# Ledger of designs, part 9: peptides against a protein of PDB entry 1Y74

Target 1, 57 residues: chain A of PDB entry 1Y74
Amino acid sequence: LGLERDVSRAVELLERLQRSGELPPQKLQALQRVLQSRFCSAIREVYEQLYDTLDIT

## One batch from the design tools (peptide; made by RFdiffusion4, then SolubleMPNN)

Design b1_p10_7_s4 (from b1_p10_7, 3 letters changed)
Fold by OpenDDE base, seed 5:
Structure b1_p10_7_s4 (fold): chain B 57 residues (1-57), chain A 10 residues (1-10)
Amino acid sequence: as target 1 above (57 residues)
Amino acid sequence: ELEELLRLIE
């Protein structure tokens, strides 16, 4: 499933945007923390499990 | 609880 890779890529892009200074770094850092959170990881794992069970139909 | 959800997001 691409979702783990897409989340990891989104985190990398947020780190690049924080370093460019083009956007308010605090909001980008808050979004990065949400994407790296245990909650977001747990929801991702449930979504991946459901997707793997439904893609077999 | 809401506090447990907030601790998962930090």
Scores: peptide ipSAE 0.034, ipTM 0.559, DockQ to the pose 0.099
Fold by OpenDDE base, seed 3:
Structure b1_p10_7_s4 (fold): chain B 57 residues (1-57), chain A 10 residues (1-10)
Amino acid sequence: as target 1 above (57 residues)
Amino acid sequence: ELEELLRLIE
């Protein structure tokens, strides 16, 4: 699963949007902090492990 | 507790 890579790409895009100044940076920074949080990482790891176990393709 | 969950997200 590329979920770690997709989250890392989402964080990079949020950093670009913060630097453009087109949007209030505080909300973008708050979303970036949530995506980089220990909670979000722990849920991602559980999801990846369950998917690798249940991916009977 | 909700406070423990908030500490994981902040």
Scores: peptide ipSAE 0.041, ipTM 0.594, DockQ to the pose 0.100
Fold by OpenDDE base, seed 4:
Structure b1_p10_7_s4 (fold): chain B 57 residues (1-57), chain A 10 residues (1-10)
Amino acid sequence: as target 1 above (57 residues)
Amino acid sequence: ELEELLRLIE
């Protein structure tokens, strides 16, 4: 539950930074695409399942 | 294999 929220928040912050024009938008957009990628989502789901199984407090 | 991995990251 935490990691999905943190990734969604990171994507939102990258969209704000792209709109401000303070940073080169191409690198921010590339990082946003990686965070929204099917690969990144699949790895996130495996980590969340392992976390729930191992009860890492 | 590598091309399938690249299609997951795009």
Scores: peptide ipSAE 0.036, ipTM 0.577, DockQ to the pose 0.093
Fold by OpenDDE base, seed 2:
Structure b1_p10_7_s4 (fold): chain B 57 residues (1-57), chain A 10 residues (1-10)
Amino acid sequence: as target 1 above (57 residues)
Amino acid sequence: ELEELLRLIE
């Protein structure tokens, strides 16, 4: 699954947006923390295991 | 509890 890569890319984009100062950095940082959270990682791992088991094309 | 969920998200 590309989900780990897509989450990592979303985090990288959020870091760029935080550095530009164009958007409220606190909200971007909060979203980045959620995406990097142990909860989000655990849900991602469960989803990846279910996808690999169910072969959902 | 809600506090346990918050500890996973922080």
Scores: peptide ipSAE 0.040, ipTM 0.595, DockQ to the pose 0.098

Design b1_p10_8_s2 (from b1_p10_8, 4 letters changed)
Fold by OpenDDE base, seed 3:
Structure b1_p10_8_s2 (fold): chain B 57 residues (1-57), chain A 10 residues (1-10)
Amino acid sequence: as target 1 above (57 residues)
Amino acid sequence: ELAELLALVE
């Protein structure tokens, strides 16, 4: 499923943005922590299971 | 630049 790749890509982009210093890093780091949280991973797993079951084209 | 990073999302 694209969702795991999209989340991984979003985290990579947030890490690059934090290193550039163009934006306040604290909010970007907070968003990265949310995306890497056990809660976000659990929601992703439920979504992936539902997607596989419902065959949402 | 932020624009260069956003261009990698497409």
Scores: peptide ipSAE 0.028, ipTM 0.598, DockQ to the pose 0.046
Fold by OpenDDE base, seed 1:
Structure b1_p10_8_s2 (fold): chain B 57 residues (1-57), chain A 10 residues (1-10)
Amino acid sequence: as target 1 above (57 residues)
Amino acid sequence: ELAELLALVE
């Protein structure tokens, strides 16, 4: 599953948006912190494990 | 622009 890669890409885009100054950076930083949190990573891992277990190939 | 950055999401 590409979910880890997609989250990493989302973080990269949030960093670019923060540097551009086009948007208030505080909410973008808060979202970035959520995506990089241990909680988000743990939920992602559980999701990936469940998906792999339930994947009817 | 935000739209250009979002267009880089595959």
Scores: peptide ipSAE 0.032, ipTM 0.613, DockQ to the pose 0.048
Fold by OpenDDE base, seed 2:
Structure b1_p10_8_s2 (fold): chain B 57 residues (1-57), chain A 10 residues (1-10)
Amino acid sequence: as target 1 above (57 residues)
Amino acid sequence: ELAELLALVE
């Protein structure tokens, strides 16, 4: 499942964008906090578990 | 750099 890796990559890119200063860092940091939140992780785990259960391929 | 983030969503 690519979702964990894609979320981790999105967080890495948000950290780079925050360091470049090209964009308002506060909104990028807020998005990073959402992606790293326990809520986002719990939704991801449920999605991955459902996918693993339903992926009969 | 923003283009790399957008390319992950596409």
Scores: peptide ipSAE 0.032, ipTM 0.627, DockQ to the pose 0.060
Fold by OpenDDE base, seed 5:
Structure b1_p10_8_s2 (fold): chain B 57 residues (1-57), chain A 10 residues (1-10)
Amino acid sequence: as target 1 above (57 residues)
Amino acid sequence: ELAELLALVE
């Protein structure tokens, strides 16, 4: 399952983009906070559990 | 850097 890894990589890239100053940091920070939220984590865990159970190729 | 973020979404 790549979703936890891909979310972690997206957060890392958002942190780099915030430090570079190439983009307005406030929107990037808001997206990072959404991805790190308890809600997003709970939905991810449910998705991963269902994916593992259903063996969706 | 932005290109790496976009490549993760494809």
Scores: peptide ipSAE 0.030, ipTM 0.622, DockQ to the pose 0.059

Design b1_p10_8_s4 (from b1_p10_8, 3 letters changed)
Fold by OpenDDE base, seed 3:
Structure b1_p10_8_s4 (fold): chain B 57 residues (1-57), chain A 10 residues (1-10)
Amino acid sequence: as target 1 above (57 residues)
Amino acid sequence: ELAELLELIE
């Protein structure tokens, strides 16, 4: 599903940005922790199931 | 790199 791929790509980009030093790393790390949280994973799973059920394109 | 992150959220 697009959302899982987009979240994975967002995490990868956040990890790169933390290493580049272009932005304050603590806020980027906090956002990465949110995206990798059990809460976001559960919401993603519900979204993916609804998407598959409703065939929302 | 920041531009690629912005493109993902738009």
Scores: peptide ipSAE 0.159, ipTM 0.743, DockQ to the pose 0.061
Fold by OpenDDE base, seed 1:
Structure b1_p10_8_s4 (fold): chain B 57 residues (1-57), chain A 10 residues (1-10)
Amino acid sequence: as target 1 above (57 residues)
Amino acid sequence: ELAELLELIE
């Protein structure tokens, strides 16, 4: 689903921004940890299951 | 890079 791709792309961009030093890395790293958390993954799985079941185009 | 992240949030 688009959400998995968007989360993966957001993580990639956050990793690049952390390496560039353009922004304070701590908040970017905290956001990355949230996006990669088991909680976020579980919510994504529920969302994907509901999306598949409800056929919300 | 920051611009691309902002575009993803919009």
Scores: peptide ipSAE 0.158, ipTM 0.743, DockQ to the pose 0.061
Fold by OpenDDE base, seed 5:
Structure b1_p10_8_s4 (fold): chain B 57 residues (1-57), chain A 10 residues (1-10)
Amino acid sequence: as target 1 above (57 residues)
Amino acid sequence: ELAELLELIE
């Protein structure tokens, strides 16, 4: 689904930005942890179920 | 790289 790919791409970009050192890595790492949390995964599962049921393009 | 991350948030 689009959301799963966008979250995966956001995590990849956050990991690259943490390695560049151009930005404070602690805040980027905190955001990455939120995106990879069980809470965000549960919200994604609800979104995927609603998407499959409602065919929201 | 930062620009691509910002484009995902907009």
Scores: peptide ipSAE 0.156, ipTM 0.742, DockQ to the pose 0.064
Fold by OpenDDE base, seed 2:
Structure b1_p10_8_s4 (fold): chain B 57 residues (1-57), chain A 10 residues (1-10)
Amino acid sequence: as target 1 above (57 residues)
Amino acid sequence: ELAELLELIE
């Protein structure tokens, strides 16, 4: 689903930003950890189930 | 790169 790709892309961008040194890495790393958390994965799974049920195109 | 992250959030 689009959300999984968007989360994966957000993580990729956060990893690049951490390597560029343009921004303090600690907050970017914290956000990356949130996005990769079991909690966000569980929310995504619920969202995907609702999306499939509601037939939102 | 920050601009691409912001574009994804919008």
Scores: peptide ipSAE 0.160, ipTM 0.745, DockQ to the pose 0.063

## One batch from the design tools (peptide; made by RFdiffusion4, then SolubleMPNN)

Design b1_p11_1_s1
Fold by OpenDDE base, seed 1:
Structure b1_p11_1_s1 (fold): chain B 57 residues (1-57), chain A 11 residues (1-11)
Amino acid sequence: as target 1 above (57 residues)
Amino acid sequence: RRALEELLRQL
């Protein structure tokens, strides 16, 4: 699904930004932890179930 | 800079 790809890409970009030192790493790491949280995973599962049910092309 | 610009385009 597009959402899983977009979240995975956002996490990859956050990891690159943490390594570059261009930005304070603590806030980027906190955002990465939120995106990888059980809460965001549960929202994704609900979104996937709704997408399968609603057949939104 | 490029990674930040790409991250902002995902929002």
Scores: peptide ipSAE 0.225, ipTM 0.785, DockQ to the pose 0.033
Fold by OpenDDE base, seed 5:
Structure b1_p11_1_s1 (fold): chain B 57 residues (1-57), chain A 11 residues (1-11)
Amino acid sequence: as target 1 above (57 residues)
Amino acid sequence: RRALEELLRQL
């Protein structure tokens, strides 16, 4: 649950930075696409399952 | 600036 929130917040911040023009948008967009990829979602699911199994708070 | 500083705190 924490990691999903942190990734969602990172994506929101990347979208704000792309709209501000403070940074070159192409690299920010590439990073956003990575964070929203099925690969990162699958990694997150594995981490969440491990935390649920290990009861690591 | 603020959004960049907050993004860097997520890393």
Scores: peptide ipSAE 0.225, ipTM 0.785, DockQ to the pose 0.034
Fold by OpenDDE base, seed 3:
Structure b1_p11_1_s1 (fold): chain B 57 residues (1-57), chain A 11 residues (1-11)
Amino acid sequence: as target 1 above (57 residues)
Amino acid sequence: RRALEELLRQL
């Protein structure tokens, strides 16, 4: 689904930016932790369930 | 730089 791909791509980009040293890694790591949090995962699951319900209609 | 520009396009 688009959202899962977009979140996964954002995390990949944050990991690349942390390794490049172009930006202070601590804030990037904090943002990555938020995106990989149980809260963001639960939101994604709700979106996936809604799309599965709407795509069957 | 390219990764930062791509991340900013996701926002």
Scores: peptide ipSAE 0.220, ipTM 0.783, DockQ to the pose 0.030
Fold by OpenDDE base, seed 4:
Structure b1_p11_1_s1 (fold): chain B 57 residues (1-57), chain A 11 residues (1-11)
Amino acid sequence: as target 1 above (57 residues)
Amino acid sequence: RRALEELLRQL
């Protein structure tokens, strides 16, 4: 439950930083692509399933 | 600056 929201918030912050020009946008965009990758989504799904099965609140 | 400081708090 927390990890999806934290990743979504990190992506939103990366998009704001890309628009502000405070940092080189290419590295921020690369990090955003990693966080939105199928690999990170699959890891998140496995974590959520493990939390549901292990009753880790 | 504020968005960078908040991003660093997510780590």
Scores: peptide ipSAE 0.222, ipTM 0.783, DockQ to the pose 0.033

Design b1_p11_1_s2
Fold by OpenDDE base, seed 5:
Structure b1_p11_1_s2 (fold): chain B 57 residues (1-57), chain A 11 residues (1-11)
Amino acid sequence: as target 1 above (57 residues)
Amino acid sequence: LRALRRLLELL
């Protein structure tokens, strides 16, 4: 649950940065696409499963 | 800038 929230927050911040025009949007958009990719989601699911199993606290 | 700083604080 924590990682999904953090990824969603990171995407929200990237969208705000893109709209502000303070930075070239292309790299920010590329990073957003990576964070919203099926690959990133699959890695998140594996991480959450491992976290629940191993209790990596 | 503040939003970028907050993003970096999540890493």
Scores: peptide ipSAE 0.041, ipTM 0.594, DockQ to the pose 0.036
Fold by OpenDDE base, seed 1:
Structure b1_p11_1_s2 (fold): chain B 57 residues (1-57), chain A 11 residues (1-11)
Amino acid sequence: as target 1 above (57 residues)
Amino acid sequence: LRALRRLLELL
């Protein structure tokens, strides 16, 4: 599943945005924390398990 | 802004 890679890429892009100073970093950091949260990881794991079972493609 | 555009392109 590309989801883990896509989340990792989203986090990388958020870190680049935070370092650029083009935007206030606080909201970007908050979004990064959400994406790296145990909640999002658990949802990803459930999604991956369901995807393997249901083959929704 | 280029990184933000790329992030939006992933959605």
Scores: peptide ipSAE 0.041, ipTM 0.592, DockQ to the pose 0.034
Fold by OpenDDE base, seed 4:
Structure b1_p11_1_s2 (fold): chain B 57 residues (1-57), chain A 11 residues (1-11)
Amino acid sequence: as target 1 above (57 residues)
Amino acid sequence: LRALRRLLELL
């Protein structure tokens, strides 16, 4: 499952957007914090475990 | 804008 990789890539893109100055950085930083939160990580782990157990490809 | 487009393409 690529979910961890996709989240990491989303964070990388948000960091680039914050540095570009094209958008107000505060909302992008808030979204980055949500994606890097313990809550988001715990949800990801549960989903990955369920997919591994249920063989959802 | 290009980075935002790429972020939206991941959704």
Scores: peptide ipSAE 0.041, ipTM 0.593, DockQ to the pose 0.034
Fold by OpenDDE base, seed 3:
Structure b1_p11_1_s2 (fold): chain B 57 residues (1-57), chain A 11 residues (1-11)
Amino acid sequence: as target 1 above (57 residues)
Amino acid sequence: LRALRRLLELL
C-alpha cells in the first residue's frame, strides 16, 4: 500500500503548481490543506487498517 | 502543466 507516499507526492506537486503561477493558487492550497489535515490522516489510517484486513488476494 | 498532468496520473 503506497497511499501515504502518493499523498505526500500529491502535496509536493500541489506546492510546485502553486509556485508556478500557471493556475489560481487558492484552490490548490485548499486541496493541499485537506490532504495534510488530521482528518485526511485519520481516514488514511482507517483505510490502511481495512485494506490490511480485507485484502485477502 | 507537466506537474498538473503528473498529479492527475496519481488519481
Scores: peptide ipSAE 0.042, ipTM 0.592, DockQ to the pose 0.034

Design b1_p11_1_s3
Fold by OpenDDE base, seed 4:
Structure b1_p11_1_s3 (fold): chain B 57 residues (1-57), chain A 11 residues (1-11)
Amino acid sequence: as target 1 above (57 residues)
Amino acid sequence: LRALERLLQEL
């Protein structure tokens, strides 16, 4: 499933943006923390289980 | 900005 890869890639890009200093890092860091949260991980796990069971393509 | 543009292109 691409979702884990896409979340990991989004986090990588947010880290690059934080290091560039082009944007205030605080909101980017907050978004990164959300994406890496146990809540988002649990949603992803449920999504992956449902995808495997329901074959929503 | 280039990293943000790439992030938006991957959505």
Scores: peptide ipSAE 0.066, ipTM 0.634, DockQ to the pose 0.033; fails the geometry check
Fold by OpenDDE base, seed 1:
Structure b1_p11_1_s3 (fold): chain B 57 residues (1-57), chain A 11 residues (1-11)
Amino acid sequence: as target 1 above (57 residues)
Amino acid sequence: LRALERLLQEL
């Protein structure tokens, strides 16, 4: 689904921001870890299951 | 900042 792609893109952008040195990397790395966490993946799986059942398009 | 600007443009 678009959500997995958007999360992957958000992670890529956070990695670029961390490498730029324009911002303190610690908060960006923490956000990246949240987006790559089992919690975020579990929410995504639930969202995908609900999306398939509810057809919210 | 450009990567953050791109993230905000994709929302």
Scores: peptide ipSAE 0.064, ipTM 0.631, DockQ to the pose 0.035
Fold by OpenDDE base, seed 3:
Structure b1_p11_1_s3 (fold): chain B 57 residues (1-57), chain A 11 residues (1-11)
Amino acid sequence: as target 1 above (57 residues)
Amino acid sequence: LRALERLLQEL
């Protein structure tokens, strides 16, 4: 599903932003941790299950 | 900045 790829890409971009030093890294790192958390993974799994069930088109 | 611009373009 596109969501796993998009989350992985968002994490990659956040890591690049942290390394550039153009933005305060702390909030970017916190967002990265949320996106890589078990919570985010569980929500993604629920979304994928619902998508498979509700994607009737 | 460029990475943020790319992130915003993918959303």
Scores: peptide ipSAE 0.062, ipTM 0.632, DockQ to the pose 0.034
Fold by OpenDDE base, seed 2:
Structure b1_p11_1_s3 (fold): chain B 57 residues (1-57), chain A 11 residues (1-11)
Amino acid sequence: as target 1 above (57 residues)
Amino acid sequence: LRALERLLQEL
């Protein structure tokens, strides 16, 4: 599903930004932790289940 | 910044 890929890509980009030093790494790391949280994973699982059920394609 | 700009373009 697009959402898992988009979240994974967002995390990758946040890791690149953290390594660049152009932005405060702590805030980027906090955002990465939110995206990788069990909360976001649970929302994603619900979304994926609903997507499979509703066939929104 | 370029990586953030790319992230915002993919959303």
Scores: peptide ipSAE 0.063, ipTM 0.633, DockQ to the pose 0.034

Design b1_p11_1_s4
Fold by OpenDDE base, seed 2:
Structure b1_p11_1_s4 (fold): chain B 57 residues (1-57), chain A 11 residues (1-11)
Amino acid sequence: as target 1 above (57 residues)
Amino acid sequence: LRALEQLLLEQ
């Protein structure tokens, strides 16, 4: 679904930013950990289930 | 910043 792709892309961008050293890597890593957390995954699963049920195009 | 610039160019 679009949200899973967007989250995956956001994580990829955060990893690139961490490697560039242009920004404090600890804060970027903390944000990455939040996006990859069980909490965010559970919210995504609920969203995906609702999206499939409601068929909100 | 380059990764953010690339994201903005993909939108």
Scores: peptide ipSAE 0.042, ipTM 0.618, DockQ to the pose 0.032
Fold by OpenDDE base, seed 3:
Structure b1_p11_1_s4 (fold): chain B 57 residues (1-57), chain A 11 residues (1-11)
Amino acid sequence: as target 1 above (57 residues)
Amino acid sequence: LRALEQLLLEQ
């Protein structure tokens, strides 16, 4: 599952967007904080565990 | 926008 990689890539893109100044940085920074939160990481781990058990299709 | 353009070029 590339979910960890996709989240890391999303964070990188958000950091680039914040530095470009093309968009108000506050909402981008808030989204970055959510993606880097322990809560998001815990949900990702649960999702990966469930996927390993359910991807028996 | 530039980061989105970069994402589209990497796909």
Scores: peptide ipSAE 0.039, ipTM 0.613, DockQ to the pose 0.030
Fold by OpenDDE base, seed 4:
Structure b1_p11_1_s4 (fold): chain B 57 residues (1-57), chain A 11 residues (1-11)
Amino acid sequence: as target 1 above (57 residues)
Amino acid sequence: LRALEQLLLEQ
């Protein structure tokens, strides 16, 4: 499913931005922590299960 | 911003 890949890519982008030093890292790190949280993971899992079951294109 | 541009080009 695309959502897991998109979240993983978003985290990768945030990590690269933090390392570049072009932006203050604290807010980027906070966003990364939210995306990697158990809450976001649980919502993603429910979404993926529903998507597979309902065949939502 | 240059980091973002490079990362978008890697897709």
Scores: peptide ipSAE 0.040, ipTM 0.608, DockQ to the pose 0.027
Fold by OpenDDE base, seed 1:
Structure b1_p11_1_s4 (fold): chain B 57 residues (1-57), chain A 11 residues (1-11)
Amino acid sequence: as target 1 above (57 residues)
Amino acid sequence: LRALEQLLLEQ
């Protein structure tokens, strides 16, 4: 549950950085697309399933 | 970098 929030926050941060114009937006947008990709979501789901299974207290 | 500073202050 924390990882989804952290990814969502990271995307919000990247959008703010893109709007500030202080950094080249293309690399920030590319990173945002990676974080919002189906691949990243699938890896997150696998991670959450493994985390729940391993019950690392 | 002002955006990054604001983002660090909002935590």
Scores: peptide ipSAE 0.041, ipTM 0.610, DockQ to the pose 0.027; fails the geometry check

Design b1_p11_4_s1
Fold by OpenDDE base, seed 4:
Structure b1_p11_4_s1 (fold): chain B 57 residues (1-57), chain A 11 residues (1-11)
Amino acid sequence: as target 1 above (57 residues)
Amino acid sequence: SLLEAARALLA
């Protein structure tokens, strides 16, 4: 799986959007904070552990 | 741009 990679890519894209100035950056920054939060990291870890155990496709 | 970001998301 590539969940960690996908989250990192999402954050990268959010940073680009914030720098572009096309959209108000506040809500984008808030979303970035959520994606980089310990809460999301913990959920990702649980998902990856479950994935490794069940080998879900 | 937003459109470019959307394309990048699918790449």
Scores: peptide ipSAE 0.053, ipTM 0.658, DockQ to the pose 0.122
Fold by OpenDDE base, seed 3:
Structure b1_p11_4_s1 (fold): chain B 57 residues (1-57), chain A 11 residues (1-11)
Amino acid sequence: as target 1 above (57 residues)
Amino acid sequence: SLLEAARALLA
């Protein structure tokens, strides 16, 4: 897997988009906050643990 | 750019 890596990459891209000014940054920032929230990280952790245990590819 | 970001997501 590599979900943590993918989320980090997504956040990086969101930050670049916010800096570019091509799009209104507010909603992008909100999405970034969701991806970096404790709730999402907790869900990701559970998912990764189950993935490693069951290998549900 | 927006297009670059989109391409990066597909990589």
Scores: peptide ipSAE 0.059, ipTM 0.661, DockQ to the pose 0.131
Fold by OpenDDE base, seed 5:
Structure b1_p11_4_s1 (fold): chain B 57 residues (1-57), chain A 11 residues (1-11)
Amino acid sequence: as target 1 above (57 residues)
Amino acid sequence: SLLEAARALLA
């Protein structure tokens, strides 16, 4: 499964965008916080468990 | 630019 990796990559890209100054950083930072929240982590964990069990496409 | 690259990825 690549979901954890993809989320980590998304966070990395958000951090780079924030440092570049090309966009107002507040909304990017808020999105990063959501992606790194316990809620999203829990949803990801459930998804990964179900994916492994059911082989969801 | 990084911004343009991000937009391209979302297109």
Scores: peptide ipSAE 0.058, ipTM 0.639, DockQ to the pose 0.237
Fold by OpenDDE base, seed 1:
Structure b1_p11_4_s1 (fold): chain B 57 residues (1-57), chain A 11 residues (1-11)
Amino acid sequence: as target 1 above (57 residues)
Amino acid sequence: SLLEAARALLA
């Protein structure tokens, strides 16, 4: 399972989009903050533990 | 463009 990796990649892409100027950065920055929030991190941890416990492929 | 690449990834 690579959810942590995928979230990190998503944040990286959001940062690139913010720097490109092709889109207004405010909403992108807000989304980045949500993805990096304590709540989302906790949900991700539970999600990953469920996959480990249930051996979901 | 970077925007087009992002759209492609989300499609």
Scores: peptide ipSAE 0.061, ipTM 0.647, DockQ to the pose 0.223

Design b1_p11_4_s2
Fold by OpenDDE base, seed 4:
Structure b1_p11_4_s2 (fold): chain B 57 residues (1-57), chain A 11 residues (1-11)
Amino acid sequence: as target 1 above (57 residues)
Amino acid sequence: SLLAAARALLA
């Protein structure tokens, strides 16, 4: 699956938004921390395992 | 920009 890649891309975009100054960076940083958290990594791992097992379309 | 980031997410 491309979920790991998609999360990494989302984090990259959040970093760019934080540097742009267009938006207050604090909430963007908080969202980035959530996406990079062990919790999200664990959920992603479970999702990918289920996807492989169930052959979700 | 925010708009560019939104477009990138949809690509």
Scores: peptide ipSAE 0.057, ipTM 0.665, DockQ to the pose 0.128
Fold by OpenDDE base, seed 3:
Structure b1_p11_4_s2 (fold): chain B 57 residues (1-57), chain A 11 residues (1-11)
Amino acid sequence: as target 1 above (57 residues)
Amino acid sequence: SLLAAARALLA
């Protein structure tokens, strides 16, 4: 499972979008903060642990 | 671009 990698990639893309100026950066930045939040990280960790234990496909 | 970023997320 590459959830951590996918989140990191999503954040990278959000940062590029913010620098491009094509879209208002405020909401993009807010989304980035959510993805990098302690809450999101905790949920991801639980999800990955359950994924490994339950062998969810 | 917005389109490029969207495509990258879906790829």
Scores: peptide ipSAE 0.057, ipTM 0.666, DockQ to the pose 0.134
Fold by OpenDDE base, seed 5:
Parts: structure tokens; C-alpha cells; sequence
Structure b1_p11_4_s2 (fold): chain B 57 residues (1-57), chain A 11 residues (1-11)
């Protein structure tokens, strides 16, 4: 599972939405900060390790 | 752009 790739893509989309001005950028920026936080990165790492080990279909 | 982003999430 390419969770890191998907998170990176989500952040990219959030950045584009912030530049477009279609939505108030504050909440989008807050979500981006969460996704890029050390906490979420650590959780993602644990998830990917478990997923690879257990190979859950 | 918003619609395009939504479509990207569903792809």
C-alpha cells in the first residue's frame, strides 16, 4: 500500500485548492499541517509496517 | 478545480 504517496498527493491537492481561492484557506491549511505532522508520519509508518507484515487483503 | 480534486479522490 502506497500510503505515503497518497498522503503526498492529498497535500498537493490541498495546496492547489488554497491557491485557487474557491474555499477559505484556513481549514485547508490546518488539515495540511496535520497530514504533514510528525505524529501523523509516525502513525503512518507504524500502519505501513503492520500492513506489510500482516499482508491483509 | 474543486470538482477536479474531488474526482481525483475517487479515481
Amino acid sequence: as target 1 above (57 residues)
Amino acid sequence: SLLAAARALLA
Scores: peptide ipSAE 0.061, ipTM 0.663, DockQ to the pose 0.132
Fold by OpenDDE base, seed 2:
Structure b1_p11_4_s2 (fold): chain B 57 residues (1-57), chain A 11 residues (1-11)
Amino acid sequence: as target 1 above (57 residues)
Amino acid sequence: SLLAAARALLA
């Protein structure tokens, strides 16, 4: 799994979009906050732990 | 661009 990496990449892209000014930044910023939240991190950790335990790729 | 960002997410 590369979920942590994928989330980090998604956040990076959201930051670039916000800086470009092509879109209203509010919803992008809100999404970024969700992806960087403790809640999202917690569910990601559970998800990854389950797959590590079950050895599913 | 938005399209470039979308493509990058799918890469």
Scores: peptide ipSAE 0.057, ipTM 0.668, DockQ to the pose 0.135

